# Ledger of designs, part 170: peptides against a protein of PDB entry 6FRK

Target 1, 411 residues: chain A of PDB entry 6FRK
Amino acid sequence: NEEVLNAMLKEVCTALLEADVNIKLVKQLRENVKSAIDLEEMASGLNKRKMIQHAVFKELVKLVDPGVKAWTPTKGKQNVIMFVGLQGSGKTTTCSKLAYYYQRKGWKTCLICADTFRAGAFDQLKQNATKARIPFYGSYTEMDPVIIASEGVEKFKNENFEIIIVDTSGRHKQEDSLFEEMLQVANAIQPDNIVYVMDASIGQACEAQAKAFKDKVDVASVIVTKLDGHAKGGGALSAVAATKSPIIFIGTGEHIDDFEPFKTQPFISKLLGMGDIEGLIDKVNELKLDDNEALIEKLKHGQFTLRDMYEQFQNIMKMGPFSQILGMIPGFGTDFMSKGNEQESMARLKKLMTIMDSMNDQELDSTDGAKVFSKQPGRIQRVARGSGVSTRDVQELLTQYTKFAQMVKKM

## One batch from the design tools (peptide; made by RFdiffusion4, then SolubleMPNN)

Design b2_p20_1_s1 (from b2_p20_1, 10 letters changed)
Fold by OpenDDE base, seed 3:
Structure b2_p20_1_s1 (fold): chain B 411 residues (1-411), chain A 20 residues (1-20)
Amino acid sequence: as target 1 above (411 residues)
Amino acid sequence: EEKKELEELLEKEKKEELER
C-alpha cells in the first residue's frame, strides 16, 4: 500500500513540477497528502487511485485559498483599483479587460494611464480603451505618475465613476525605484484594491516576483495572465502563497473578452489535466448561444452524449479563441494544443466532427456511446469507412468522449 | 541536492517516455 501511494504521489509530483508548481509547495503537498491518507482505508479495497487523486485535489484547493475573502467593488461607490506588475506581465491589457468586464456588468468604468516610464504606454491604453468605449485619462507631457494618477482619480471621482482603474509603470526587474514609485502612487490615490498582475509563463520565478511586490505594496488581489494553452498555471499557487491574496481573475488570451473570474475547482482540475468543464460552461453562457440551456441542464444531470460533444465542438468553432476552450476539454491535453496553430486545432476539431457525422442517431444520442461501440466493433469499422479515417482515429475519439463523459458524471 | 535528485528523476522519466 505504501509503495502504491509513493508511486502515485511520484507521478502527481512530477506532473505538478512540469506544471511550474514551486518545488517547496510540491514537497509540502506530498507530506500533507501522505498524512491525510489512511493506509487502512487504502487496504479495504477502495479505489486507491481515486483516493490519492482526491487527497491531492483537496490539498491543491487549500494551496490556492489564502483564507482571505476577495475584495469586491461596492455599487454606487467610487472604487479605485491600482494595478502593479512587471513589464510584459500583461498588466496594461489586463486593466482594459477588467474595465471591460465591469462595463459589461453595468458599472461606470474608466482607465488611468500612470505609466510614464514606457514610451507609448498611454497610446496603447488609449487604443484599447477606445476600442472598448471605455473613458480614459493620461498625459503625453506629465512625467510624474503621482500627478497623473491623482488628477485622473480626482477627475473620475468628480464624474461619479464607480470603477477607477489605475495602470502603473512596469519594469523588467525588481528595482527599488519602481517600488518607490508604486508606493508614492498608492499613497497619493489611496486605492481600495491593489492588484498584482502575474504572467503564468514565468514558471518558478513566480514566487520571488510575487513576494517582492507584496513586501513593498499592500497587494490584496492577484490576476494571472497568459493562461492560454502553453502556461500550465502552477505559478499561480506560488503567487497566492507569497502574496497571501486571492486570485480574482485569469487572463486566457489576447482578446479583451479573454478574461474570466477565477474559480478554484476548475483551475485545479485543469492544472491536473482533468479539464475545466465549468469554465467551458461559463464561457459558453457569456457568449449567449441560444442552445446552451439544454446542454447545461444535461451537464448538470451528468448526462453527456456524442451529440452533446458535437454541439460543444460547433460552439467552440463559433467562439474563435480555440486555445483556451480546447484546453478546457478533458482528453484534449496540452499536446493537442501545443503542436498546432489555431488553424490546425480547428482542422482537428473538424476531423472529429466529420467522424461523428458518420455516426447514427443511436450512437450519437446514447448516454454511453463508448459502450455502444465496444459491444459492436463493426460500428467502428463502419464509421471509419464512412468518414475516410482509420479505426484508430475513431477509437481515439471514443477515448476522448469517455474521459469527458466520466468527468461530467462527477459534476 | 534535492533539486538535482528531482532533475535526475525528471530526466529518467523523459527517457522512459521517449523509449515507449
Scores: peptide ipSAE 0.012, ipTM 0.426, DockQ to the pose 0.054
Fold by OpenDDE base, seed 2:
Structure b2_p20_1_s1 (fold): chain B 411 residues (1-411), chain A 20 residues (1-20)
Amino acid sequence: as target 1 above (411 residues)
Amino acid sequence: EEKKELEELLEKEKKEELER
C-alpha cells in the first residue's frame, strides 16, 4: 500500500513540477498528502488513485487560499486600484482588461498612466483605453510618476469615478529604485487595493518575484497573466504563497475580453489536467448562448451524451478564442493544444464533429455512448467509414467522451 | 537543477523505503 502511495505521489509531484509549481510547495504538498491519507482506508478496497487525487486536490485548494478575503470595490464610492509588477508581466494590458470588466458591469471606470519610464507607455494606454471607450489620464511632459498619479486620482475623484486604476512603471528586474518609486506613488494616492500582476510563464521565478514585491509594498491582490491554454498556472500557487494575497483575476489571452474572475476549483481542476467543466458552463452562460439551459441541466444531473459533447463543440467554435476553451475540456488539454496553432485545433475539433455527424441518434443520445460502441464494434467501423477516418480515430473520440462523461458524473 | 535535485531526493527516499 505504501509503495502504491509513493508511486502515485511521485507521478503527481512530477506533474506539478511540470506545471511550474514551486519545488518547496510540491515537497510540502507531498508531506501534507501523506499525512492526510489514512493507509487503513486505502486497504479497505477504495480506489487508491481517486483518494490520492482527492487529497492532492484538497491540498492544492488550500495552497491557493491565503485565508484572506479578497478586496472588492464598493459601488458608489471612489476606489483607487494601484497596479504593480515587472515589465512584460502584462500589467498595462491587465489594467485595461480590469477597467473594461468594471465598465461592462456598469462602473464608472478610468485609467491613469503613471509609467514615466517606458517611452510610449502613455500612448499604448491611451490607445487601449480609447478602443475600450475608457477615460484616461497621463502626461507626455511630467516625469514624476507621483505627480501624474496624484493629479490623475484627484481629477477622477472630482469627476466621481468609482474605479480609478493606476498603472505604474515596470522594470525588467527587481531594482530598489522601482520599489521606492512604487512606495512613493502608493503613499501619495493611498490606494484601496494594490494589485500585483504576475506572468505565469516565468515558472519557478514566480516565488522570488512575488516575495520581493510583497516585502516592499502592501500587495493585497494578485492577477496572474498568460494563463493561455499552454500555461499550467503552477506559478500562481507561488504568488499566493509569497504574497499571502488572493488571486482576484486571471488573464487568459491578448484580447480585452480574455479576462475572468479567479475561481479556485476550476483553476485547480485545470492545473491537474482534469478540465474545467464549471468554468466552461460559466463561460457559456456569459455568452448567453440560447441552448445553454438544457445542457447545464443535463450536466447538473451527471448526464452527458455524445450529442451534448457535439453541442459543446459547437458552442466552443462560436466563442472564438478556441485555445482557452479547449483547455477547459477534460482530455482536450495538453495533448490537443501542444501540437498546433488555433487553426489546427479548430480543424481537429471539426474532425471530431464530422465523426459524430456519422453517428446515429441512438449513439449520440446514449448516456453511455462508449458502451453502445463497445457492445457492437461494427458501429465503430460504420462511423469510421461514414466520416472517412480510421477506427482508431473513432476509438480516440470515444475515449475522450468517456473521460468527459466520467468527470461530469463527479460534479 | 532544482527539478533534478527533487527527482534525486524522491529516488533516494524510494531507495530508503525499499531498503526497509
Scores: peptide ipSAE 0.014, ipTM 0.438, DockQ to the pose 0.028
Fold by OpenDDE base, seed 5:
Structure b2_p20_1_s1 (fold): chain B 411 residues (1-411), chain A 20 residues (1-20)
Amino acid sequence: as target 1 above (411 residues)
Amino acid sequence: EEKKELEELLEKEKKEELER
């Protein structure tokens, strides 16, 4: 039993490292999981793999929870939100995404560019703000970020703005001069929330980076960006651990709409390569697609067919921001998103649908579609020939379906 | 021994990640 536990924990630890989870956190998680698993219950013939996965999931949920409530803006007040983070973290883009999020929620929102270090920072912010119809402030001539931030905050307070977002300079390195500038800006404007923006793709560097910001400014919130890339977001755990601050939002692409509130369960499911069926269901429910009640009922009963997957792909295509939704589908998040923009992802989805269009009703409506194809390999060759694809492409689709259907059966 | 082997694997992966 202990050998089986250690072997399964080794596989999980490797998968977490491949997800950019900090080595210290992986070690701690392994010890916590080992201590939380009842070896007697594991001896009783329960699904050992499910127990270990559940224990790992539970410990990862604890690592994402800093034990502090996320700051939320107060309606009818002026809420000043200061952004901090390295250059290339997506900070400036994330300021615009957050401003747009609050504007869409009916908040009177504005943006301030206090990045005087980067040439064209104000032009970039102005371009993003203008596209989103968000009021903005900045200077082409003032070089002191404290003056710009103070004047901008005062202006927008006097105009009764409810959400005042301040973008600061991000440098390429952890320079003391950058941290002093951030502290001077923070002291001048007295922000209600300081948001640290972290790039998910920096891997093992997340801990040291997040700590350096928290040691200089009172970071109260984290936003993780570039979760549309190869990064599985394991570095986010390091940011939470170092900042002791909750993740409030995630950036999932380059578009202003590629931004969503952080959900713990979905994020951990994605990190483990389990996918986010619950978050997919929630997002599908938020869109009030009438056809979804029947799908949700089937999912609750652990029934999922290739036809149900096809219908879900049609729904995804109607929903617009395809990147966010694919990242929530089990088995699509890592391999499907890693290689392309939203248009390439849509083209891949259309290719999968075209493969399914070459399937018959017996294949589409089978409660075990993968078993129908495994029992009669000639079906794979027929479908491949009918859709103009390789037998490998059909096998890949069936593998994705099998991963999804196995997860639905576990709900 | 298994803890040490995991630590060595973790250090090796960290080194390979720092070398990329």
Scores: peptide ipSAE 0.031, ipTM 0.489, DockQ to the pose 0.040
Fold by OpenDDE base, seed 1:
Structure b2_p20_1_s1 (fold): chain B 411 residues (1-411), chain A 20 residues (1-20)
Amino acid sequence: as target 1 above (411 residues)
Amino acid sequence: EEKKELEELLEKEKKEELER
């Protein structure tokens, strides 16, 4: 039993390290999981794998939860949100995404560019803000970010803005002068929330960077960027551990709509390659795809057929940005997306659909499609021949379907 | 160093599992 536990914990630890989770956190998680698992309960015939997965999931949820309630803006008040982060973290883009998110929710939102260090920072913000119809402030002539931030905050307070977002200059770890400037801006505008923007792609460097910001300014929220199909998200755990601050949003692409509220359970499910069915349902609902109500209702009832999977692939193909949605499908996790471009991922989906096009209605509409094929292996050979694929390709599809259907049954 | 130690531990446990 202890050997089986150690082997499974090793697989999980490897997957978490591959996901850029900090080694200290992986070690702590391993110890916490070992302490949480009763070896005697594992002897009693409980599904050892399920128990270990559940213990791992619970400990990852604890690592993402700093035990601090996330700051939320107050309606009808002036809420000043200051953004801080490294150059290239996606901070400026994230300011625009957050402003657009609140604007779409009926908040009176504005943007201030207090980045005087980067040439063209104000033009970039102005372009993004203008495209989104977000009011903005900045200067082409003022070089003091404290003056720009103060004047911009005062202006938008006087105009009764509810959400006032201040973008600051991007920092490098070695530039003490830029950290002093950041502190001067924070002291001048007295923000209600300081948001640290972190790039998930920096891997093991996340902890040291997040700590460097927290040691200089009172970071109260984290936004993780570049959580596209290639970003493994493990750096987010390091940011929470270092800042002791909640992740409030994630950036999932380059588009202004590629921004979502952070949800702990979907994020951990995705990190473990379990998929995010809830986030997929939410995204499908946001897209108002008329044919999806019946699918969502079936999913809520724990019913999932190969036809329902086919229809879901058709819906994914209609949604355009495949990178976001494929990573939400159980068994299509980071490995499906990390190894291919969007075109290769589409080609894989189209291949899977072509395999399903060679299935009959009894196979497609079965609530246990995998069992239909397991009982009659001749069906696998028929489908393989009909679709021009190997019997292995059909078995891989059925394995993916089984993983998905097992998750739907647990919802 | 801690990365290398954990990777070495994980490789050692992988080797021990492959040698069984």
Scores: peptide ipSAE 0.025, ipTM 0.456, DockQ to the pose 0.041

Design b2_p20_1_s2 (from b2_p20_1, 10 letters changed)
Fold by OpenDDE base, seed 4:
Structure b2_p20_1_s2 (fold): chain B 411 residues (1-411), chain A 20 residues (1-20)
Amino acid sequence: as target 1 above (411 residues)
Amino acid sequence: DEKEELEKLLKEEEEKRKKE
């Protein structure tokens, strides 16, 4: 039993390291999981794998929870949000994404470019802000970020803006001069929230980077970027641990809409390769796909059919950037995102839909579609022939459906 | 490198548990 536990924990620890989780956190997680698992309960014939997965999941949830409530802006007040982070972290893009998020929620939002270090920073911010119709402030001539930030904040306070986002200078490396500048800006504008923006793709460097920022400025929130790439976001755990600050949003791509509120459970599920159903539901809700209310209600009640999955695939196909949404579906993240361009991912979804088009209403509307097929294997062969695919392709679809339906039932 | 480091850590933990 202990050998089996150690072997399974080794696999989980390996997967977490491959997800860019800091080695110290992986070690701590392993110790905590070992302490939380009753070996006697594992002996009693409970699914050892499920027990370990549940323990791992619980400990990962704790690692994402800094024990501090996330700052939230107050409606009708002036909320100053300062962004900090390295160059290339996606900080400037994330400022625009956050501004656009609040603007779409009916907040009077503005952007300030206090990045005087990077040539064209103000032009980039201006371009992004103009496209999103977000008011902006900056200077082409002022080189002191403190002056720009102070003047911009004062201006937008006087104009009764509710969300005032200040983008600061980044550096390619951690430099004392960067931290001093950030501290001077923070002292001048007295932000209500300081957001550290971290690139998820920096892997094991996340801890040291996040700590360096927290040691110099009062980071109160984290935003993780580039979660659309190969990065599984394990570095986010390091950022939370180092900053003792909650992740508030994630950047999921290059588009201004590729931005979502952080959800702990879905994120951990994605990190474990389980997918993010809640994030998918939230994204569907944001798109005001009125036709999905019935689907969302079914999902909330833990009912999920092959038809419901088909409808989700149709919705995903309407949503645009396929990679992100597929990465939110359990079992699609690893196989669909790692190897294919968006067109290939679309073609794969279309293939899955074509398989489902060969299913009958009894198969599609069953609350346990996989069990319908398992009880009558001749259905698999019929569907395979009808859709021009292998029986294996149908079995893979049913396996994906089962994984998805199991997650929906846990929500 | 990270896998080797994890394997080292796992081995060190197994050795610690064998000494307790």
Scores: peptide ipSAE 0.011, ipTM 0.456, DockQ to the pose 0.024; fails the geometry check
Fold by OpenDDE base, seed 2:
Structure b2_p20_1_s2 (fold): chain B 411 residues (1-411), chain A 20 residues (1-20)
Amino acid sequence: as target 1 above (411 residues)
Amino acid sequence: DEKEELEKLLKEEEEKRKKE
């Protein structure tokens, strides 16, 4: 029993390290999981793998929870949000995404460019803000970010803006001068929230970077960027641990709409390669797709058919940024995304749909579609012939369906 | 053996992190 536990923990720890989870956190998680698992309960014939996975999931949820309530803006008040982070973290893009998010929610939102270090920073912010119809402030002549930030905040306070987002200068590396500048800006504008923006793709460096920011400025919130279908997001755990601050949003792509409120459960599920069915449901609901209610209801009841999977694929195709949504589907994340561009991924999805188009209603509407095919292998051959694919392609589809359906039943 | 291998893997990753 202990050998089996150690073997499974080794696999989990390896997967977490490959997900850019900090080594210290992985070690701590291993110890916590080992302490939380009753070896006697494991002897009683319970699915050892399921118990370990549940213990791991529970400990990861704790690592994402800093025990601090996230700051939220107050409606009808002036809320100053200061952004901090390294250059290339996606900070400036994230400012625009957050501004657009609040604007779409009916908040009077504006942007201030207090980045005087980077040539063209104000032009970039202005361009993004103008495209999103967000009011902006900055200067081409003022070189002191404190003056720009102060003037911009005062202006937008006087104009009764509710959300005032201040973008600051980034640096390529941690520099004392950057932190001093950030502190001077923070002292001048007295932000209600300081948001640290972190790139998830920096992996093991996330902890050291996040800690350096937290040690110098009162970081109260984290936004993790570049959580595309390829980013496993383990660095987010490091950011939470270092900053002791909640993740409030995630950036999931380059588009202004590729931004969502952080949810712990879906994120951990995705990190473990379990997919994000809840996030898929939420994204589908945000798109107000007409056929949503029936699908959500079936998912809530743990019923998932090949038809339901087909309908999900149709919905995904309607959502546009295909890469992000595929990464939310169990069993489609790593293998589908790693092999091609968005067009190739979409072509693969269309191929799967074409295979399902050759299925009959009995096959499509079965709550155990894989069992229908396993009982009558002649169905696989019929579907393969009808769709012009190999029997292997149909079996792979059924395997994906089975993985998805098993996951839906666990939710 | 598996514990030692995991400790070795953790050490190797810690050494990589020190070189970056």
Scores: peptide ipSAE 0.007, ipTM 0.416, DockQ to the pose 0.033
Fold by OpenDDE base, seed 3:
Order: C-alpha cells, then structure tokens, then sequence
Structure b2_p20_1_s2 (fold): chain B 411 residues (1-411), chain A 20 residues (1-20)
C-alpha cells in the first residue's frame, strides 16, 4: 500500500512540477497527502487512485486559499484600485481588462496612467481605454507618478466614479527605486485595494517576485496573467503563498474580454489536466450565445453527449480565442495547443467535427456515446470510412469525449 | 533522497522547456 501511494504521489509531484508549482510547495503537499491518507482505508479495496487524487486536490485547494476574504468594491462608493507588478507582467493590459469588466457590470469606471518610466505607457493606456470607451487620465509632461496619480484620483472622485484604477510603473527587476515609487503613490492616493499582477509564464520565479512586492507594499489581491495554453499556472500557488492574498481574476489572452473572475475548483482541475468546464460555461454565458441555455442545463444535470460536444466546438469556433477555451476541455492537453497556431487548433476542431458529422443520431444523442461504440466496433469503422479518417482518430475522439463526460458527471 | 529526486525532476523539466 505504501509503495502504491509513493508511486502515485511521484506521478502527481512530477505533473505539479511540470505545471510550474514551486518545489517547496510540491514537497509540502506530498507530506500533507501522506499524512491525510489512511493506509488502512486504502487496504479496504477503495479506488486507491481516486483517493490519492482527491487528497491531492484538497491540498491544492488549500494552497490557493489564503484564508483571507477577497476585497470587493462597494457600490455607490469611490473605490481606488492600485496596480503593481513587473514590466511585461501584463499589468497595463490587465488594468484595461478590469476596468472593462466593471464597466460591463454597470460600474462607473476610469483608468489613470501613473507610469512615467515607460515611454509610450500613456499612449498604450489611452489606446486601450479609447477602444473600450473607458475614461482615462494621464500626462505627457508630468514625470512624478505621485502628482499624476493624485490629480487623476481627485478628478475622478469629483466626477463620482465608482472604480478608479491606477496603473503604476513596472520595471524588469526588483529595484528599490521602483518599490519606493510604488509606496509613495500608495501613500498619496490611499488605495482601497492593491493588486499585484503576476505573469504565470515566469514559473519558479513567482514566489520570489510575489514576496518582494508583498514585503514592500500592502498587496491585498493577486491577478494572474498569461494563463493561455502555454502557462499551466502553478506559479499562482506561489503567489498566494507569498502574498497571503487571494487571486481575484485571471487573464487568459490578449483580448480585453480574455479576463475572468478566479474560481478555485476550476483552476485546480485545469492545473491537474482535468479541464475547466465551469470556466468554459461562464465564458460561453458571457458571450450571450443564444443556444447555450440548453447546453448549460444539460451540463448541470451531468448529461453530456457527443452532440453536446459538437455544439460546444461550434461555440468555441465562434469565440475566437481558441487557446484558452481548448485548454478548458479535458483531453485537449497542452500538447494539443502548444504545437499549433490558432489556425491549426481550429483545423483540429474541424477534423473532430467532421468525424462527428459521420455519426448517426443514436451515436450523437447517447448519454454514453463511448459505450455505444464499444458494444458495436463496426460503428467506429463506419464513422472512420465516412469521415475519411483512421479508426485510431475515431478512438481518440471517443477517448476525449469519455474524459469530458466523466468530468461533467462529477459536477 | 526525496529532495534530490524533486530537484532532479525540476531540472529535467527546465531542460525540456529550454529545448521547446
């Protein structure tokens, strides 16, 4: 039993390291899982693999929970949100995404560019804000970020803005001069929330960076960016551990709509390669795709057919940001996305849809589509011939469907 | 022993990612 536990934990630890989870956190998780598993219960014939996976999942959920309630803006008040983070973290883009998120929710939102260090920072913010129809403030001539931030906050307070977002200078390195500037800005504007923006692609460096920011400024929230098909997001655990602050949002791509509220359960499921069905459903709902109510209702009831998967692929194809949405589907691993451009990923989806176009209604509408094919292997050969693909390609599709349907049944 | 194994796994993963 202990040998089986150690072997399965080795596989999980490898997967977590491959997901950029900090080695210290992986070690601690291994120890916590070993302590939480009753070896006698494992002996009683319970599915050892499921028990270990559940224990791992539970410990990862604890690592994402800082035990602190996330800050939320108060309606009808002036909420000042200061952004901090390194250059290239996606901080400026994330300011615009957050402003747009609140604007779409009916908040009176504005943006302030207090980045005087980066040439063209104000032009970039102005361009993003103008495209989103968000009011903005900044200067081309003022070099003191404290003055710009103070004037901008005062202006938008006087105009009764509810969400006032302040973007600050980012630098390539943790420099004392950056931290002093951030502290001076924070002291001048007295923000209700300080948001640390972290790039998920920096991997093992997440802990040290997040800690350096928390040690200098009162970080109360984290936003993780670049959670596209390449970044597995394990660094987010390091940011929570270092800042003791909740992740409030994730940035999933370059578009202004590539931004969503953080959800613990879907995120951990995605990190473990289980997929993020809930995040997919939320994103589908945000796009107001009229035909989605019936699909969402079926998903809530744990029913998922090959037809429902086909409809979901059609919805994905309408949404455009393929890298994010495919990474939410169980069995579309990082390998499905990492090696291809968006066009290749779309071509793969179209191939899968073409395979399903050769299926009959009994096969498409079965709540156990994989069992229909397993009982009558001649169906696989028919579908393969009809779609011009190998029997292997059909089996791979059915394997992906089975993984997805098993996840939906657990929702 | 467990630490050395984890450090080895991390190094092997970093080397894979540098080759991609």
Amino acid sequence: as target 1 above (411 residues)
Amino acid sequence: DEKEELEKLLKEEEEKRKKE
Scores: peptide ipSAE 0.006, ipTM 0.392, DockQ to the pose 0.051
Fold by OpenDDE base, seed 1:
Structure b2_p20_1_s2 (fold): chain B 411 residues (1-411), chain A 20 residues (1-20)
Amino acid sequence: as target 1 above (411 residues)
Amino acid sequence: DEKEELEKLLKEEEEKRKKE
C-alpha cells in the first residue's frame, strides 16, 4: 500500500514539476497527501487510486485557493484597479484585455497609462484602447506617473466611469526607485484593487518575483499571462502562495479575447494534462458558432460520437487561435501543443479529420465508436487504407476519442 | 481512466464548494 501510494505520488510530483510548480509546493503537497490518506482505510478495500486522486485534488485546490475572497467591482460605483508587474509580463496587454472584458459586460470602462519609463508605452496603450473603443488617458509630456494617474483617475471619476484601470511602469527586481514610484502611485489614487500580473513562463522565478511585489504593495489579485499551449501554469501556484491573493483571470494568448476568468477545476485539469472540456464549451458558446447548441446539448447528456469530435475539430478550426483550444481537449493538451507550432497542430488536426472522413456513418454516429472498431478490426484496416495512414494512426485516433468521450460522459 | 476519475472528483468538489 505504501509503495503504491509512493509510486502514484511520484508520478503526480513529476507532472507538477514538469508544469513548473515550485519544488517546495510539490513537497508540501506530497506530505499533505500522505497525511490525508489513512493507510488503514486503504487496506479495507476502498479504491486506493480514487482516494489518492481525491487527496491530490484537494491539495491542489488548496494550493490554488489562498482562502481569500476575490475582489469584485461594484456596479454603479467607481472602481480603481491598479496593475503592477515586471516588464515583459504582459501587463499592458492585460490591462486592455480586462478593460475589454468589463466593457463587453456593459461596464463603463477606461484605461490610464501611468508608464512614463518605457518609451512608446502610451502609444501602445492608445492603439490597443482605440481598437477596442475603450476611453483612455495618458500624457506625452508629463513624466511623473503620480500626476498622470491622479489626473486620469479624477477625470474618469468625474465622468462617472465604473472601471478605471491604471497601467504602471514595468518593474525590474533590482530597481528600488520603481517600487517607490509604484507605492507613490498607489497612495495617490487609492486603488480598490491592486492586480499583480505574472508571466507563467518564468517557472521557478515566480515565487521570488511575486513576493517582491507583495512586500512593496498590497497585491490583492493575481492575473497569470502566457498560459498558451506551452505554459502549464505551475508558476501560478507560486504566485498565490507568495501573494496570498487569488488568481482572478488568465491570459491565454495575444488576442484581446484571449482572456478568461480563473476557474480552479479547468486550471488543475490543464496543469495535470487532463484537458479543459468545460473551458472549451464556454469558449465555443462565447463564439456563437451556429451548430454549437446541439453539440453542447449532446455533451451535457454524455453523448459523444466520432462525428461530434469531427464537428468539434471543425469548430476549433473556425476559432483561429488553435493553440488555446487544442490545449483544452483531453489528450491533446500537453503533448500535442508542446512539441509543435500552431501550423503543425492544425496539420495534425486535419490529419485526424482526414482519417474520420474515411469512416462510415455507422462508425461516426456510434455512441461507442471505439467498441465498433474493437469488435471488427477490419474496420481499422479499411479506414487506414482509405485515409492513407497506418493502422496505428487510426488506433491512436480511437484512443484519443475514447479518452474524450469518457470525459464527456462524466460531465 | 485516472485523469477522468480525477476530473470527476474535481467537478464534484467544485460543485460542493459552490453549494457551501
Scores: peptide ipSAE 0.006, ipTM 0.303, DockQ to the pose 0.036; fails the geometry check

